Peptides against a protein of PDB entry 6DSZ. Designs and how they scored, part 148

Target 1, 361 residues: chain A of PDB entry 6DSZ
Amino acid sequence: NYVVTAQKPTAVNGCVTGHFTSAEDLNLLIAKNTRLEIYVVTAEGLRPVKEVGMYGKIAVMELFRPKGESKDLLFILTAKYNACILEYKQSGESIDIITRAHGNVQDRIGRPSETGIIGIIDPECRMIGLRLYDGLFKVIPLDRDNKELKAFNIRLEELHVIDVKFLYGCQAPTICFVYQDPQGRHVKTYEVSLREKEFNKGPWKQENVEAEASMVIAVPEPFGGAIIIGQESITYHNGDKYLAIAPPIIKQSTIVCHNRVDPNGSRYLLGDMEGRLFMLLLEKEEQMDGTVTLKDLRVELLGETSIAECLTYLDNGVVFVGSRLGDSQLVKLNVDSNEQGSYVVAMETFTNLGPIVDMCV

## One batch from the design tools (peptide; made by RFdiffusion4, then SolubleMPNN)

Design b2_p17_5_s1 (from b2_p17_5, 8 letters changed)
Fold by OpenDDE base, seed 5:
Order: structure tokens, then sequence, then C-alpha cells
Structure b2_p17_5_s1 (fold): chain B 361 residues (1-361), chain A 17 residues (1-17)
């Protein structure tokens, strides 16, 4: 009897931080294929709380806080299109992960998108958006009493969506997306009408962005708008203001992940395919009327880490680097550089044993 | 917050230069 101790997955394919266990706790949630690991971030380090087995590979993992909730809920979508909303519930020493809502969001008709599954949540928690298939945007309305996730599709004229986010500060849920057509890559916005189940014209568009524009970052207020990351350039647009930078340092390797550091969207971590960690800074200008406008964009090289699949800023300059190809890390961001000019110090390393070949024996 | 607090300053404490 060879007890093949099925090694647990160690490759990280997603991470998120928020307040899942309580309103006061800071949590790190890590997706490792079919497993969700939940940690509490403490002064002493990461404290493991719970591991949850999912019925499929986690494709989307997002925390969100609906109106009237004291703590965050967790949206998960699997690669087999099983969706759920999870809540952490503690009663004394008993810990339960409860399913508030579930559903299968698979369509009978549609071409699965080559760029994979994209799942996004409206910042005001009005809906979840899913790009699963080319030419379709799936909407899951968020209702407090809904135990069954109902979804509908809106047709997208843009067949090749590269990335999509919900914008902040919009009266209606508004998506911003990069798409490709025969003329190149472009950015467009749409308002999503829940009532009419259609797209309305969004506040702005930007035609002919960089040919390798690959990521959209929604920027919170007071700046609003979006950052578009390419191979050679980083651009900001909010409908009124456009700003682009082309720092030579980002051209060396493709930026593949990002995470917001400041709640106000003043700083973002960027990770590239070589494991370089950058800080993107939004320099503010305060106007005489008290309005805040973007003055400039700056990129600074912080140092080197494992190749990030995902990044999440925790607190006190600590960052979790989730890696699929290498070891995941906790790193500290320092004010002063070391002798090598790096601001990054590894605090902890989590050994990646590689992909679990699920030998279903 | 003081999580992972050591004696080393964090760049998070850097005000937007």
Amino acid sequence: as target 1 above (361 residues)
Amino acid sequence: ASIYSDKTPSIFELSVL
C-alpha cells in the first residue's frame, strides 16, 4: 500500500488581502489550484486559520463588502464555471466557511476566451462581471437575499478583450477594457444597465493605445479613471486627463501583475516576468479649490523577488509575492536601499514543489 | 499598523516625495 502522500499544491495562482475573518482582522487569502488558504496577518507573521478545498481550480478570487456587511465576502469562480460567495463565520472556537450563494455560470454557446477567465466586482458591489467567452459579458447582480447566483449575458461587439475592470466613482456600474481589433489595441468604457440588461455608452474611450497594452487598473477617487499598462508605456486616463510615460526600465520585461498599495490609489506595486518589483507612483497636484489632479506618473525599481503571479500589499511595507514558477515570499519594503541598491528584503520563503500532477490513482 | 514591525523603516511611511 503505497500511501502516496498527495502533496498539497504549493504553486500560487492567486492572492488577495482584506477583512474576511472579521472587520478588524487583516487576512491573506491564497489560491493554490483547488485549495484556498486563509491566514490572519499578525505582528508576528502569518497565522494559518483555515484551508478550504474547492471542487475545482480557482480561476477568480475576489473580496468584496456589500452594503450592510461588517466584513468582506469572498467571490470564487472555478475553471469549470462554478461560482460561489463565501462568508467566514466563527462561533467561539468553531470556524465555518458558509456558502451564501452559488451557481454554475457556464454557457451552452460561446467560445472560451484564449486570455482565460476574467472576473471583476463593481466597487459599489452592485454586480459581478465575468468575461468567460468572446463577445459576451456575463453579469451577476448582487442581491442581499439571493442564495442562487442568477446571471445574464450582454453582447460585446469587441470580441477580443484583453483585460477589463470596473471603474470607481461611477453613478452606474462602468467597465473599462482593453480590446484588440485589426487596427490595434484600444480602451473603451461601457455603463452596465441592470434594468435593461444592456451596455450604454461609457464616459470615455482611447483608441490606438500601445500595441502590447495588457492590463487595466481602475484608480479610486480622488483621481478616478484607469491606468493602462503596456510593454513600453504606462498611461493614465480619466475622461478629462490623459498622461503617458515610457520609462526605459519597464521595456526590459513585461509587467504581469499589479496591486494597489494606498487606498486612495497613489501607489501600485508592479511585478514583471523577471521578478523585478516596481512602485508606480501617482504624483498629485492639489488645486486651489481643493480638487486633486494627477500631476505625473513615476516608476521606481524597488528590487527583485520571485516571479510574481500575484502581488498583495499587506501592511507596514510587507508584501506577499505569490509565485507559480518559483517560491512565494513575504518581502519587506525598506526606506533605505541595501548595498546593491535594493529596497526589498525577503522575510519568509514558501517552497514551491511544482505543479501537483493530480495522479488520480 | 505595527504588523511585522521591526526596527527598519518601511517605504510605506514615505510620504509621496
Scores: peptide ipSAE 0.015, ipTM 0.500, DockQ to the pose 0.514
Fold by OpenDDE base, seed 1:
Structure b2_p17_5_s1 (fold): chain B 361 residues (1-361), chain A 17 residues (1-17)
Amino acid sequence: as target 1 above (361 residues)
Amino acid sequence: ASIYSDKTPSIFELSVL
């Protein structure tokens, strides 16, 4: 019996950074199909801690910290709609991954959305939101006592949601989303009522955004609001302030992923389909009352990497570039450019051996 | 030299052109 050791998946389909193993540890979590890899970020590099097999392809992977937790919890949703909340526990040398909650969130009725599964978590950890099917928004209330994930659907009038995020700094959980209708693409907000299980009118909307608007980035305080990324434009909106830029450099290739660098939302990494890495900068203006407003948006080309499926800033200018199509990389951002004008230096490369065709034998 | 900062998160300042 040749145990064909099934080759481990090498293509990265998600990555996240946070404090999963402890309050003090910085972790990198990498999703490779059905496999979760957990690393500690150290002064010497990435230290592997644990690998976890999941009961399906990971479609959503998000860290979140409920009020009164010392470290982050991990939400995972699989492509077969199995949801779980995981906790890391260590007792001396013994490491365990505890399932705090689980459930299947599949609906019997609904058209699976063409743009795939979207999973988001409210910044205040009041709920998880899922866009699984056209015209439905699934809500999972986050309650500490619930071992079983209960969910309900709210009907969306907007059938073609492109991307959705929860906003920061909202009294009620508030989503911001890009959607398409016969008139074009638009941005809308809704408040989510857990009590009434319905949408209320959100704080703002923007009709007729760029035709190829594809991503929403929720911006934390003090700026608040959202960034909308298109093919030709980057737009900020917070209800009171609107600002759009159209830097020619982003027209060359579609931006496909992003990651926040600064906790206050001052900088974001952007990756495009050609493997170009950008920095989006939010320039501050301090008002006389001590309020911080957005002065301007700027985009800078940092250099080239593997084509990113996901990006995550680690620390000290180190970025993990998770690639599905190419080799994943650890890269260093430098203050000064090299002779080629690049601020990016590859530190480590992780060979991608291609898609493991799970031949379901 | 440490690959990562001992204090997380570090603020990486780019010299913006």
Scores: peptide ipSAE 0.018, ipTM 0.517, DockQ to the pose 0.281; fails the geometry check
Fold by OpenDDE base, seed 4:
Structure b2_p17_5_s1 (fold): chain B 361 residues (1-361), chain A 17 residues (1-17)
Amino acid sequence: as target 1 above (361 residues)
Amino acid sequence: ASIYSDKTPSIFELSVL
């Protein structure tokens, strides 16, 4: 009887940073298939706090802080459409992960989207949005008293959504999404009415973006708007301002992940399919009236890492590189380049043992 | 507390100056 101790998954499929254990703690949360690992970020490194088994592969993992909460809550959606909101609770030495709310958000009818599950949270914590099926946008209203996650669908006319985010600074919850139709790829916005359970016209749209536009980044205030990342171009739009760059360096490999560095959205890490790490910079122009506008976009190559599935800026130029294909890493971003022109130094490497092929012998 | 606080300013500390 070989008790093959099922080797714990090592491939990272998601990571997020926030204040989950306390208001003061900086946490790194790592999704490894069905496993959630919770770390505290310390001056000495990552301190493990808790590991949690999930009832399915984690497909979405997002931290959010509802009004009146002292710390972040965690939204998880599994690949089997089980949704939960988790809270970290410490009582002396006892550590509990409490389910604040749960539900199954599977629909009986719908075509699962080819681009997989997308889950997003409104920055003002009014709702969770889910793109699970083509032509449907599922809304989970966020209510503090709800232990049962209830959802409703809004029909999307756009059947092929590539990526979607909630925008910042909107009076009503507003989504921005890239979609594809026979004419190409486009960006559109919708306001989400919780009351009427429908979409209203959003503040802006941009038809005929780059054909390979694949990611939407919602930009916080003061800039607002969104960044659209393609194969050849990076564009910014906020309804009033449009700016596009086409740095030749990004054409070499597809950008596959991003993470916001600054709370104000001035910088983003970008990772490509070759493990190149970039910084996207939003250059500000301050007007005499104190208004901030986007002056320019710039991309800088920082160096190479493991191929990132997800990136998370921690603190002090330290970045967690979550890798599915390779070893995950903690890397340091330096001001000065090394002799090879790299600004990236690996600090710690987390061995990825690859897919556990369950050889049922 | 900053993870792995080195005396070397990160590229990010300089952008706030």
Scores: peptide ipSAE 0.016, ipTM 0.483, DockQ to the pose 0.460
Fold by OpenDDE base, seed 2:
Structure b2_p17_5_s1 (fold): chain B 361 residues (1-361), chain A 17 residues (1-17)
Amino acid sequence: as target 1 above (361 residues)
Amino acid sequence: ASIYSDKTPSIFELSVL
């Protein structure tokens, strides 16, 4: 009886950065199927703190800080619709991961969406939104005393949602989403009423976006609004300002992931299906009244990495490249290019041994 | 030299000028 010690998963399917272990610590959290790895980002590199086994494949992993919390909490949703909110607690040398809240958010009736599970958190921590099933948006209100996650569904008229985010700077929680209908792909916004448990009309919409529009990025203040990424175009919209670019360099391969570099939303990392790493830049124009508007969008090729499933800017130009198909990497962004014109230097590589094929023999 | 510093490079420092 060879007890084949099940090899730990090495393929990365999600990563997030924040202050999970303390208010001062910068953490990198890595999802590897059912495993959560927690690191502290240090001057010397990634320090491993804890590895946590989850009761299922991690489908959503998001950090958020409710009012009155000193550090970030972690929302996890599994592929089997088990939701939890986790807190890191250290007491001397004893490290524990506390479940603050949990629940199963599976519906008895619904068609699972073909584009998979989407989980998002309102920037003001008013709610979690889940797109699990076609024609439904699940809302989990965030309340301080909730040990059990209660959820309700709002019906979406739009059956084929491609991507969805909460917008910043909205009086009410507001979603922005790309959806597909027989006429093409469109962008729409809805306000989410917790009281009435319904959608209200959002601030703006854009019909007939690029046919391959696949990703929504919510932009923080002062810009606000959203970036819509397609195959050929990158579009900004905030209700008042519209700006689109079609840089030829992005047409070569589909952008599949993004990560915000600056807290003010001035820069984003973009990764494509060929492992090319880009910087998207939002150029500012300061108006005479002190208002900041978007002047232009620019895309710069930084270099090549492993094919990113997820990207996380850490600090000092260091980026974690989480890869499912290849080796994950820590890379350094440099000011000056190398002899090949690349601004990217690999610092560390994490071997991906591939999917654990459970050979049921 | 520390791998990480408290200073995120500015847009100008990472921009290909």
Scores: peptide ipSAE 0.015, ipTM 0.458, DockQ to the pose 0.298

Design b2_p17_5_s2 (from b2_p17_5, 8 letters changed)
Fold by OpenDDE base, seed 3:
Structure b2_p17_5_s2 (fold): chain B 361 residues (1-361), chain A 17 residues (1-17)
Amino acid sequence: as target 1 above (361 residues)
Amino acid sequence: ASFYADKSPSIFSLSVL
């Protein structure tokens, strides 16, 4: 009996930061194929708490806090469409990951989307949205009494959705998405009616965005709206204000991931295909009536890291760089540049041994 | 090395040059 100790996956395909183990603990959660690694962020570094084997490759991993929960819950969707909501529970030395809800969200009919699985959560925790198939948007209402994740589909007229997010500050759950049609790429919004199980007209749209617009970032209040990241441009829209920048520095390589630094959405980390790390800054303007509007957008090059599949800001300028192609890193952001002009210093590197070829013997 | 010396959680403020 050769116990082939299956090599643990090292390639990171997702990461998220939040308060999963307790209301007070800051956690880093890392998805490595079928494994979830849970860390507590401490002054001394990352403390491992638990590793969890999942029944499939993690495709979506999002923390969210429903009303009346003291800590974050974890939504996971696997590449085989198994969805679950997980809770961390500790009782003395016993650590349990409790399944609060589960379900399979696979449809019998549908074309799997070329841009893969997208899973999003409404900021008010009213629903989970899933773009799994072309022309369908799956909604999972978040009801506390549900042991099973009940889902329904809404038909989406836009067949080629590139990215989608829920907006902040909306009376009804509202999605914002980039889609492609024969005329180019566009941004549209829809309100999601849980009652009628349909889309209503959203607050705004922007036709003819950049041809390579690939990511939507939902911006929290007070700004609201969304940022659209392209190859050549970064745009902001909230229905009332439109602003676009085209910083030459982003044209060199495609931005592939982002993470919000500030809770108010004033700063975002951006990572590109060359491993460049940027800060996107939202400059505020306070109006005489006390309203806060976006004055300008700025992009600053911070330095170089491993090619990020995912980024997450932890605390005190520490960022986790989750890499699929290279080594994952903990990096420190500094106020002052080093001798090479970089604001980024590697603190820790996690060796990526490459893809585990599951030799199913 | 510790992430922070004072062991106090804080949001990093990047000085925009």
Scores: peptide ipSAE 0.011, ipTM 0.406, DockQ to the pose 0.379
Fold by OpenDDE base, seed 1:
Structure b2_p17_5_s2 (fold): chain B 361 residues (1-361), chain A 17 residues (1-17)
Amino acid sequence: as target 1 above (361 residues)
Amino acid sequence: ASFYADKSPSIFSLSVL
């Protein structure tokens, strides 16, 4: 009996931080193909709590807290369009992952988007948005009174969406997206009417952004708006304030992932294809009326890590670097640089043994 | 321009358990 100990997947394809196990626990959730790993972040490091096998490769993994939940719920979408909402439940030593909702969100008609699956959640938990197919935006309303989550599609005129996020501080759920047309790349916003199941005109748009604009970051209040990351530039727009920077240091390698450090959106980690770790800083200006506006944007090189597929700030300057191509890491961000000028110190390294080729024999 | 959202109902609902 060859117990082929099926080698566990080690390549990380997603990570998220939140309060999944309890309201008080800080968790790190790691997606490794079909495997979900759940950790508690402690002063001593990562404590493993549970591993969960999923019915397919995890394509989207997002934590969200509906109104009246004490802890976060987990939305997962697989590459085969199986969606679920998961809850962590502990009863003494018994740990259960409860499926609150599940279903398949695949459409019979549609071209799968070349930029892959995008899944986003409204910050006020009014809906989940899915870009699965070109020219379609799927909405899953998050209504607590409904025993059935009825997804619907809205036609999107913009066929080539690069990235999309929900904005913060919007009366109606509002998406901001980068799209490409024959004239170049552009940023647009739409309000999503749950009632009418249609798009309304959003608060702002920006035509002719950088040709390689690839990522949208929704910025929370007090700033609001979005950051657009390109190859050469980083831009902020909130409908009133526009600011762009073109720091030469980001031209050396493409930024591929980001994570918010501060709840108020003052700092973001950025990772590039060379494993360089940056801090993006939003400098505040307090107006005489007590309003906070963006004064400036700056980028600082922190140091080098494994090539990040995903980043998540934990606490106390500790960052998880999820890597698909290399070893994942826990790193410490220091206030002072080391002798090499790096603010990054590796704390722990998680060996990546490469993709398990499922030999379908 | 009337944004005729072709309201194609998704045939698959997420069952809440």
Scores: peptide ipSAE 0.031, ipTM 0.660, DockQ to the pose 0.010
Fold by OpenDDE base, seed 2:
Structure b2_p17_5_s2 (fold): chain B 361 residues (1-361), chain A 17 residues (1-17)
Amino acid sequence: as target 1 above (361 residues)
Amino acid sequence: ASFYADKSPSIFSLSVL
């Protein structure tokens, strides 16, 4: 009996940073198929803390901090629609991952969306939103007084949602999404009524965006609104202000991932299908009344990395490049370019042995 | 794969309505 020691998965399919182990620790969490790896970010690099086997392939992994929690909780959804909320607890040397909530969010009726599972959390932690099926948006209210999280569906008129995010600075939880219809791709917003379990009209919409618009980035205050990333263009909209750029450099390869660098949403990392790493910059203008408006958008090429499935800015210009197709990397962003014009230096490389095809024999 | 998250009773149940 050859015990084939099942090699641990090495392909990264998600990463997130936050304060999961404590309020003070900066963590990097890495999803590798059914495995969750938890690191503390230190001056010396990534310190491994714990590895967790999950009940299925991780499809969504998001950190969030409900009101009155001292540290972040972790929401995980698997490809088989098993959801959980996890908490890290340490008692001396004993490390435990506690399941705060669990359940299966699969519907008996619905067409699974071809663009896969999307899971998002309201910035104010009022709800989790799930796009699992065409024409449905599942809401999980995050009420601390309820020992039972009761998910419900809201019908979407828009059947082909490409990407969706919750907006910042909204009185009610508000989603912004790119969808496709026979006329092209469009951006729309909806307010989510928890009371009535329905959508209300959102603050704005933009019909006929770029045909290849694929990603929505919710922008924090003071800017608010959203960035829409296409193949040829990057657009900003907040209801009052619209701005679009079409930098020729992004047209060479499709942007596939993003990560916010600054808490105020002034900078974002962008990764494309060729492993190019960009910085998207939001230039601010301060008005005489003290209001901050978007002046311009700029894109800078930083350098080349492994093809990112996910990006996470850590601290001090260190970025984790999570790769599914290549080796994952820790990279340093430098102020000055090297002789090749690159601002990126590889610090550490994590070998990807490829997808373990579980040959179910 | 054994789910190594603590088999402690979840504080919250998640149900679909």
Scores: peptide ipSAE 0.191, ipTM 0.795, DockQ to the pose 0.016
Fold by OpenDDE base, seed 5:
Structure b2_p17_5_s2 (fold): chain B 361 residues (1-361), chain A 17 residues (1-17)
Amino acid sequence: as target 1 above (361 residues)
Amino acid sequence: ASFYADKSPSIFSLSVL
């Protein structure tokens, strides 16, 4: 009897940081194929709390805090379109992961998008948006009493959406997306009407962005707007302010992931396909009226890590580097560079044993 | 709480809101 100890998945395909276990706890949540690992971030390091088996590969994992919740809820979507909202509940030593809501969001009609599943949450927790199929945007309204996730589709005229996010500071839920047409890549915004179940014209658009524009970062207030990351350029737009940089250092390798460092959106970590870790800085200018505007964008090379599938800033300059292709890492961002000019020091490495070959026994 | 407080100093910290 060969007890093939089914090796647990080690390749990371998603990570998020937030307050899932309590309002006060900082958590790291790691998606490893069908497994969710929950950690508490402590002064001593990562403390494992619970592992959760999911009935499918995790495709989307996002923390969000609805109005009146003391802690974050977790949205998960699987590659087979099973959606759930999870809550952590502790009662003494008993730890339960409660399903607050669930549903299957698969459509009978639609072409699955070649760029895969995109799931986003409105910053004001009014809705979840899903790009699952070309020419469709699925909306899941967030309601306190909904145990069953109801969804509807809005038609997108833009068939080839590259990336999409909800914007911050919008009266109505507003998406910003990069799309491709025969003329190139463009950025557009739409307001999402829950009442009419349609798109309204958004606050702005930018036609003819960089041909390789691949990511949208929604920027919180006071800046607002979005950052568009390409192969050669990084652009900011908020409807009124446009700014573009083309730092030669990013041209060498494609940026593939990002994470916000500061709650106010002043800094972002960027990871590329070579495992280079960058800091994107939004330089502020305070106007005489007390308004804050974007003065400039700057990119700094911090150092090298494993090739990140996902990045998340934890605290005190510690970053989790979730890797699919290599070992995941905890890294420290130092004040001083080492002899090689790197600000990055590996603190802990999590061995990636490669893809679990599901031997269907 | 400072994560890994006994480790090397960091250039970055979370802004506590």
Scores: peptide ipSAE 0.020, ipTM 0.521, DockQ to the pose 0.360

